# Designs tried in a protein design run: peptides against a protein of PDB entry 3V4L. Part 262

Target 1, 386 residues: chain A of PDB entry 3V4L
Amino acid sequence: GQPLAKDKVALLIGNMSYWEHPKLKAPLVDVYELTNLLRQLDFKVVSLLDLTEYEMCNAVDEFLLLLDKGVYGLLYYAGHGYENFGNSFMVPVDAPNPYRSENCLCVQNILKLMQEKETGLNVFLLDMCRKRNDYDDTIPILDALKVTANIVFGYATCQGAEAFEIQHSGLANGIFMKFLKDRLLEDKKITVLLDEVAEDMGKCHLTKGRQALEIRSSLSEKRALTDPVQGAPCSAEALVRNLQWAKAHELPESMCLKFQCGVHIQLGFAAEFSNVMIIYTSIVHKPPEIIMCDAYVTDFPLDLDIDPKHANKGTPEETGSYLVSKDLPKHCLYTRLSSLQKLKEHLIFTVCLSYQYSGLEDTVEEKQEVNVGKPLIAKLDMHRGL

## One batch from the design tools (peptide; made by RFdiffusion4, then SolubleMPNN)

Design b2_p25_5_s2 (from b2_p25_5, 10 letters changed)
Fold by OpenDDE base, seed 1:
Structure b2_p25_5_s2 (fold): chain B 386 residues (1-386), chain A 25 residues (1-25)
Amino acid sequence: as target 1 above (386 residues)
Amino acid sequence: MKIYLVSTDGETVIEISEEEYEEEF
């Protein structure tokens, strides 16, 4: 019969906004497109951008809590990385220059922990360079991996080589994701699918002799990403997993704010990623005596590091939100919250209405405080270890 | 506009023509 997954869970990490290293562009698009494809495959997807070392550790720990016997686990990473002695290291955005193994997450350590969960399939998709880091001579003493015959690595490049992205005026994928996305929905054994992606990438003249996909697998069964999820959750652990995932993806409800002047504002929320939310405001009613009226959001929690210069934009694109702009209402002011994993408390902020009456030169201001609770990933309390 | 193939370690930067880009993408 066709193999069944008990459930399917994916953690996608895209690091691009490095503090001490070159900034990337492709991880934004790659994580977004892969999220949409894996959702079509009935994966529970957590998508995270720009994580610190601590935040990456917590994201992996929360991902491991979603894993159980017969669950399919997929980890995707796009960002800086290296390979020393056959160990792959993912580089957090706060990593020093030079970085070392103590500043990075070892993929083989994550694999060990996934094997302890008795998972049905373990897939690693690593869109990073695989050069040796000559600044780190640490040989990790890893415990021997169990013989589970359910492991697949798709490396965007071969050992000692670089992975590439296209930097253009537009949004572009990384080279690996460009070819992967065209095959990902195919009902094929995951190693066969990745072999076809390797052949497609091998036709690209731009990356010929620079980047080549490597597949490392012990997968003895015909497992595919298309394998159906086993029906209704029968275990307490499966119910907890479903509830935990649902909490991490709960948006605040849209609100209608009424001001004393008779202006009505709609406040709305959209998810770009599990840790990235757009707030938008629109004027839905204005008295005729009010000639000009704007609704700004301000006074965000300091933990979110919101620059007011990037808030309250006339377009989603001016906030850095290029991917979800088509699904947003028009004629709003937009604010992008890109670090929801940092939120320790409820998201409380101020809606400020600035308006002018016909025949008065002075602007009038009214304010309302809004509490939307913990949005999206902020419900997981990723900070519980500090 | 200039198109670049950039390594995800930032060490390699290759300028690509619009023609080379359109042939592959």
Scores: peptide ipSAE 0.524, ipTM 0.938, DockQ to the pose 0.874
Fold by OpenDDE base, seed 2:
Structure b2_p25_5_s2 (fold): chain B 386 residues (1-386), chain A 25 residues (1-25)
Amino acid sequence: as target 1 above (386 residues)
Amino acid sequence: MKIYLVSTDGETVIEISEEEYEEEF
């Protein structure tokens, strides 16, 4: 019979805005494109950008809570990384220069923890360089992995080699994701799919002799990313997993705010990633005696580190949101919250209406406080332990 | 526009032409 997944869960991490290392561009687009494809494959996807060491550890812990017997687990990482002695290290955005294993997440440690969950399939897609870090002589004493015939590694490059991105017109795609996305929806055994991606990448003249996909697998069963999820959640654990994921992806409801002057504002919310949300404001009703009217958002929680100079933009693109701009309403003011994982409390902020009456020179302001609770990933309390 | 193939460690940067890009992508 066709293999069935008990459930399908993916954690996608894209690190690009490094503090002490070169900034990347591809992880933004690659995490977004992969998120959309995995959602079409009925994966529960958590997508996170620009995580610190602590935030990455917590994201992995929350991902491991979503794993159970017969669940398909997929971890994707795009960012800086290295490989020492066959151990892959993912570099957080706050990693020092030089970084060491103590500042990084070891993928083989995550694999050990995934094997304890008795997962149906473990897929690692690592879009990072695999060069040795000469500043880290630490030999990780990894406990012996259990012999499970359900592991697949797709490395964007060979051991000791670099992974590449193409930078064009301010956007970038990783070479690995560029070829992966064209085949990801195919109903094939995951190792066969990745082998076809390796053949496609191997035809690219630009990366020939620089980057080649490496597949490492113990997968003895014919499992595909297209494998259907088993029907209604039969276990309490499956119900808890579904509720936890749904909670982490719940957007605030759109709100209509009414001001004393008779102006009505629509306040809307859109998810770009699990930790990135766009707030947009629009004037939906204006009395004829009001000639000018703008609605600004301000007074955000300090934990979000929002620069007011980057808030209330006339376009999504001016906020750094290039991917979801087509799905957003036009003629709004836009604010991008890129660090929702840092939110400890409810998202409380002020909507400030600035307006002018016909025949008065002075601007008038009215303010309303808005509480939208904990949006998206902020519901998981990724700060548990600080 | 200038097109670059850049390693994810930032050590390798290769300028490519629009023609070389259009032939591959």
Scores: peptide ipSAE 0.485, ipTM 0.930, DockQ to the pose 0.848
Fold by OpenDDE base, seed 5:
Structure b2_p25_5_s2 (fold): chain B 386 residues (1-386), chain A 25 residues (1-25)
Amino acid sequence: as target 1 above (386 residues)
Amino acid sequence: MKIYLVSTDGETVIEISEEEYEEEF
């Protein structure tokens, strides 16, 4: 019979905005495109951008809590990385220059913890360079991995080689994701699917002799990303997993704010990623005596590190939101919250209405405080260990 | 517009033509 997954869980991490290292662009689009494809495959997807070491550790720990016997686990990482002595290291955005193993997440340590969960399939997709870091001479003493026949590594490149992104028209895609996305929905054994992606990449003249996909697998069973999830959650653990995932994806409800002057504002929310939300405001009613009015969002929690210069933009693109702009309502002011994982408290902010009456020169302001609770990933309290 | 193939470590940057891009993508 077709194999069944007990459930399907994916963690996608894209690191771009490094503090002490070159900034990347491809992880933005690659995490977004992969999120949409894995959702079509019935994966519970958590998608996170620009994580610190501590935030990456917590994201991995929360992901490991969702894993259980016969669950399919997928970890995708796009960002800086290195490989020393066959150990792969993912580099957090706050990593020092030079970075070392103590500043990074070892993928083989994550694999060890996944093997303790008796998962049905473990897939690692590593879109990072695999060069040696000569500033790190540490040989990790990895405890012996359990002998398991359910592990698949897709490395975007060979050992000692670079992974590439293509930058065009202000956007970028990873070369690995460019070829992976065309095949990811195919009903094939995951190692066969990745081998076909490797053949497609091998035809690309731009990356020939620079980048080649490496597949490492112990997978003895026919397992595919298309394998159906076993029916309604029958266990307490499956119910907890579904509730935890639902909490991490709950958007605030749209609100209609009424001001004393008689102006009505619609406040709306959209998710770009599990830790990235767009707030948008629109004027839905204006009294005829008011000639001009604008609605601004301000007074955000300091933990979000929001620059007011990037808030209240006339387009989503001016906030740095290029991916969800087609799904957003037009004629709003837009604000992008890119660090929801840093939120310790409820998201409280001010909506400020600035307006002018016909025949008065002075502008009038009215303010309303809005509490939307903990949106998206902020419900997981990723900072509880500090 | 200029098109670049850039390594994830930023060490390798290759300018590619629109023709080379359209042949592959």
Scores: peptide ipSAE 0.483, ipTM 0.928, DockQ to the pose 0.826
Fold by OpenDDE base, seed 3:
Structure b2_p25_5_s2 (fold): chain B 386 residues (1-386), chain A 25 residues (1-25)
Amino acid sequence: as target 1 above (386 residues)
Amino acid sequence: MKIYLVSTDGETVIEISEEEYEEEF
């Protein structure tokens, strides 16, 4: 019969804003594009940008809680990385310079934990350099992997080589993601799909002799990312998994705020990633005696590290939100919350209405506090270990 | 605008032309 997935779960991590290393750009677009494609494939996708070591460990732990017998697990990583002794290391944004294995996540350790879950398929897509780190002489003693015959690695580059991004018009795409996205929806065995991506990338003159896709597989069965999910979640475990994923993707409901002056504001929320949310405000009613009014958001929790200079922008793009701008209402003020994984408490902030009456030069201000609970990934409480 | 091919370790930066970009993408 056709292989069935019990469920399909993906963790996508894009690290760009390194503290002690060169900043990247491609992981933003690549994680977003891959999220949209995997959603079309009925994956439960957690998408995270700019994670510390601790936050990456917690994201992997939460991902492993979504895995069970016969579940398809996909891990995508875009960022800095290295390969020592055939082990792949993902570099967190807070990694020191030089970084070592003690500051990084070993992909083969994650694979071991996925094999303990008796997963139906384990896919790793690693969009990172595979150079040796000469500052790390540690030989990792890894436990022997089980023979599960269900493992696929797609490496963006070959051993000892670099992976590349192309930077154009202020955006960037990884070379790997650029070719992967054109094939990802095809109903093919995942190793055949990746082989076609390798052939397409091999035609690119820009990366010829610099980057080449490598496939490492033990996959003995004809499994595809298109494989249907087994029908209605009949098990208590499947229900718990669905509820856990749904919690991590629940947006606050849109609110209508009424001020004493008679101005009405619509407050809305949009997800860019599982840890990135756009807040937008619009004036939906204004009394005729009020000539000018603006609705600003302020007084965010300190854990979010919101710079007021980047808040309350006239366009989503001015916040750094280039991807979801088409799905947002026009003529709002926009604020991007990019670190929702850091939120320990409820998201409480102030909506400040600044307005002017006809014939009065003085600006009047009214404020309302808003509590929207824990949005998106903040519901998983990734910080419970601190 | 200038187009760059950049390694994900930041060690390699290559400026490419608009023509080289349009031929591939």
Scores: peptide ipSAE 0.522, ipTM 0.937, DockQ to the pose 0.858

Design b2_p25_5_s3 (from b2_p25_5, 9 letters changed)
Fold by OpenDDE base, seed 5:
Structure b2_p25_5_s3 (fold): chain B 386 residues (1-386), chain A 25 residues (1-25)
Amino acid sequence: as target 1 above (386 residues)
Amino acid sequence: MKIKLVSTDGSTVEEISEEDYKKEF
């Protein structure tokens, strides 16, 4: 019969906004496109941008809690990285310059922990450079790997080589993701699919002889990303996994605010990523006596590091939201919350209505406090332990 | 607009032509 997954879970990490290192652009689009494809493949996807070392460790730990016997696990990483002595290191956004192994996540340590879960398939997709870091002389003593896990590595490049992104018109795509996305939905053994991606990437004149996909596999069975999930979650563990995923993807409900002047505001929420939410406001009713009326969001929790200069924009694109702008309502003010993993408390903020009456020169303000609880990934409390 | 090929470690930055871009994209 066709192989069955007990469940399918994916963690996607895209690091771009490095503190001490060159900023990237491709991880934004690549994590978004891969999220949409893996959702079509019935994966439970957590998508995270711009994680610190501590936040990356917690994201991996939460992902490992979702793994169990016969579950398919996929880890994707796009960002800075290096490879020393066959060990791959993912670089967090807060990593010092130079970074070392003590500031980074070792992929082989994650693999060891995934093997303890007796997973049906482990896929690592590593969209990072594989150059040696000469500032790190650490030789990780890896314990003997268990011979029980079906493992596949898709490295965007060969050992000692670079992975590339193409930056055009304010957007960027990784070369690896460009070719991967065209084949990811194919009903093929994952190693055959990645081999076809390697052939397609090998035709790219821009990266030919500089980047080549490397496939490392211990996959003894025919397993595909298209393999169906086993029917209704009958186990307590499957119910817990479904609940944990649902919590990390729960948006606040849209609400209608009514002001004393008779203005009504629609407040809405959209997810760009598991840690990135867009707030939008629109005037849905205005009395005829009010000639000018604007609704701003303000007084955000300090943990979110919201610059007021980037809040309340007339377009999603002015907030840095280029991907979801087509699905958002038009004629709103937009605010992007990009660091929901830092939120320690409930998301409480102020909606400020500024308005003017016909024949009065003075601007009037009314304010309402809004509590939306813990949106999206903030329900997992990824900051717990600081 | 300038089209750039950039390594994911930022060590390589190459400017590419619109013609070379349109052959691949």
Scores: peptide ipSAE 0.523, ipTM 0.940, DockQ to the pose 0.890
Fold by OpenDDE base, seed 1:
Structure b2_p25_5_s3 (fold): chain B 386 residues (1-386), chain A 25 residues (1-25)
Amino acid sequence: as target 1 above (386 residues)
Amino acid sequence: MKIKLVSTDGSTVEEISEEDYKKEF
């Protein structure tokens, strides 16, 4: 019969905004496009940008809580990385220069923990360099992996080689994601799909002889990313998993704020990623005696590290939100919250209305505090280990 | 703006022509 997945869960991490290392661009587009494709494949997707070491550990722990017997687990990573002694290391954005294994997440440790969950399929897609890090001579003593015959690694490059991205004025994919995205929806065994991606990437003149996709697999069964999810959750664990995922993707409801001057504001929310939300404000009613009015958001929690210079923009693009801008209402002020994983408490902020009456030179201000609870990934109590 | 091929560790940075970019992308 066709294989069934008990469920399908993916964690996607894109690290770009390194503190001590060269900044990347492609992981933004790559994580976004891969999220949309995996959602079409009925994956429960958590998509996270720019994680610290601690935040990456917590994201992996929360992902492992979603894994269970017969669940398909997919981990995608785009960012800095290295390979020492056949161990792959993902580099967090706060990693020191030079980074070492103690500052990084070992993929083979994650695989060990996934094997303890008795998963139906384990897929790793690693869009990172595989060069040796000469600053780290540590040989991690890993426990022996179980023979589960359900493991697939898709490496964006071969051992000792680089993975590449395109940097221009527009949005572009990494080389791996460019070819992967065109085939990801195909109903093929995952190793056959990746072999076809390897052949397509092998035609790219820009990376020919520098980057080659490597497939490492012990997959004995014909399993595909297209394999159907088993029907209604019948276990308590499956119900908990579904509730936990739903919590991590719950947006605040749109609000209508009414000010004493008679101005009405619509406050709306959009998700770009599981840890990235756009807030937008629009004037929906204005009395005729008010000639000018603007609605600003301010007084955000300090944990979010929001620069006021990047808040309240006339376009989504001015906030750095290029991907969801087409789906947003026009003629708003936009603010991008890019670090929702740092939010410990409820998202409380102020909406400030600045307005002017006809024939008065002075501007008037009215303020309302808004509490939207814990949005998106902030509902996962990622901070329980501190 | 210059188009660049960049390794994900930032160790390689290569300038690409618009013609070579349009052949692949």
Scores: peptide ipSAE 0.543, ipTM 0.946, DockQ to the pose 0.873
Fold by OpenDDE base, seed 2:
Structure b2_p25_5_s3 (fold): chain B 386 residues (1-386), chain A 25 residues (1-25)
Amino acid sequence: as target 1 above (386 residues)
Amino acid sequence: MKIKLVSTDGSTVEEISEEDYKKEF
């Protein structure tokens, strides 16, 4: 019969906004498009942008808590990376220059921990360079991996080579994701699917002889990303996993705020990623005596590091939100919260209404505090160790 | 704007033509 997954869970990490290293662009689009495709495949997807070392460790730990016997686990990473002695290292955004193994996450350590969960399938998609880091001579002594016959690595490039992205004025995929996305929904054994992606990428004239997809597999069974999830959650662990994932993806409910002047504001929320949320404000009712009226959000928690110059924009694109802008209501003010993983407390902020009466030159302000609880990934308390 | 092929470690930066970009994208 066709293999069944007990469940399907994916962690997608896209690191772009490096502190001490060249900035990337493709991981934004790649994580977003891959999230949408994996959701169509009934994956529970956690999608995270721009993680520090500590935040990456916690994201991996929370991902491992979602894994259990017969669960399909997929880890995707796009960002800076290197390979020393057959070990792959993912580079956090706060990594020093030069980075070392002590500043990075070893993928083979994550694989070891996934094997302890008795997973049905382990897929790693590594959209990173595989060049040696000459500043790091550390040979990690890894424990011997178990023979689970369920491991697939899709490397965006071969050993000692680079992975590439296209930097244009528009949004574009990395070279690996460009070809992967066109085949990801196919009902094929994952190693066959990746082999077809390798053939398609091999036709790309831009990267020919510089980037080649490498498949490393021990997968003995015909498992596909399309394999159906077993219907009813049969275990208490599966129910807990479903509840934990659902909590990490729960948006705040849209609110109607009423001000003393008789103005009504709609406050809405949209998820771009598991750690990135757009807040939008719109005037839904205005008394006729009020000629001008704007609703600003301010006084965010300090942990979010929100620059007021980037808040309250007239378009989603001015916030850096290019992907979800089509699904957002028009004629709002938009604020992008890009670091929800840093939130330790409830998201409390102020809505400030600025308005002018007909025939009065002076602007009037009214303020209302809003508590939306812990949105999205902030419900996982990724910072419990600090 | 200049179109660039960039390695994900930033070690390689290559300028590409709009014609070469349009053949692939």
Scores: peptide ipSAE 0.543, ipTM 0.945, DockQ to the pose 0.873
Fold by OpenDDE base, seed 3:
Structure b2_p25_5_s3 (fold): chain B 386 residues (1-386), chain A 25 residues (1-25)
Amino acid sequence: as target 1 above (386 residues)
Amino acid sequence: MKIKLVSTDGSTVEEISEEDYKKEF
């Protein structure tokens, strides 16, 4: 019969905004595009940008809690990385310069933990360089992996080589993701799909002789990313997993705020990623006596590191939100919250209405505090381990 | 705007022509 997945879970990490290393751009688009494709394949997707070492460890731990017997697990990473002695290291955004294995996540350690969950399939897609780090002479002593015959690695490049992104006109794509996205929905064994991606990428003149996809697999069964999920979650564990994932993707409901002057504001929320939310405000009613009015959001929790200079923009693009701008209402003020994983408390902020009456020179302000609870990934309390 | 091929470790930065970009993208 066709193989069935008990469930499908994916963790996607895109690191770009490095503190002490060159900044990237492609992980933004690549994580977003891959998220949308994996959702069409009935994956439960957690998508995270710009994680510290601690936040990456917690994201992996939460991902491992969603894994169980016969579940398909997929880990995608785009960012800085290296390979020492056949071990792959993902570099967090807060990694020092030079970074070492003690500052990084070892993919083979994550694989070991996935094998303990008795997963049906383990897929790693690693969009990072595979050069040796000459500043790290540590030989990792890894425990022997179990023989599970269900592992697939898709490396964006071969050992000792670079992975590339193309930066053009504010959008950037990874070379690997460009070719992967065209094949990802095909009903093929995952190793056959990746082999076709390798052939397509091998035709790219820009990266020919510099980047080549490597497939490492022990997959003994015909398993595909298209394999159907087993029917209604009858187990208590499957219900808990579905509830945990749903909590991590729950947006605040849109609100209508009424001010004393008679102005009505719509406050809306959109998810760009599991840790990135856009807040937007619009004037839905204005008394005719009010000639000008704007609704600003302010007084955010300090843990979010929101610069007021980047808040309350006239376009989503001015916030750095290029991907979800098509799905957002027009003629709003937009604010991008890019660090929801840092939120320890409820998201409380102020909506400030600034307005002017006809025939008065002075601007009037009214304020309302808004509590939207813990949005998206902030519901997982990734900080509870300290 | 200049098109750039950039390694994900930032070690390589190459400028690409719009013509070479349009052949692949």
Scores: peptide ipSAE 0.534, ipTM 0.943, DockQ to the pose 0.896

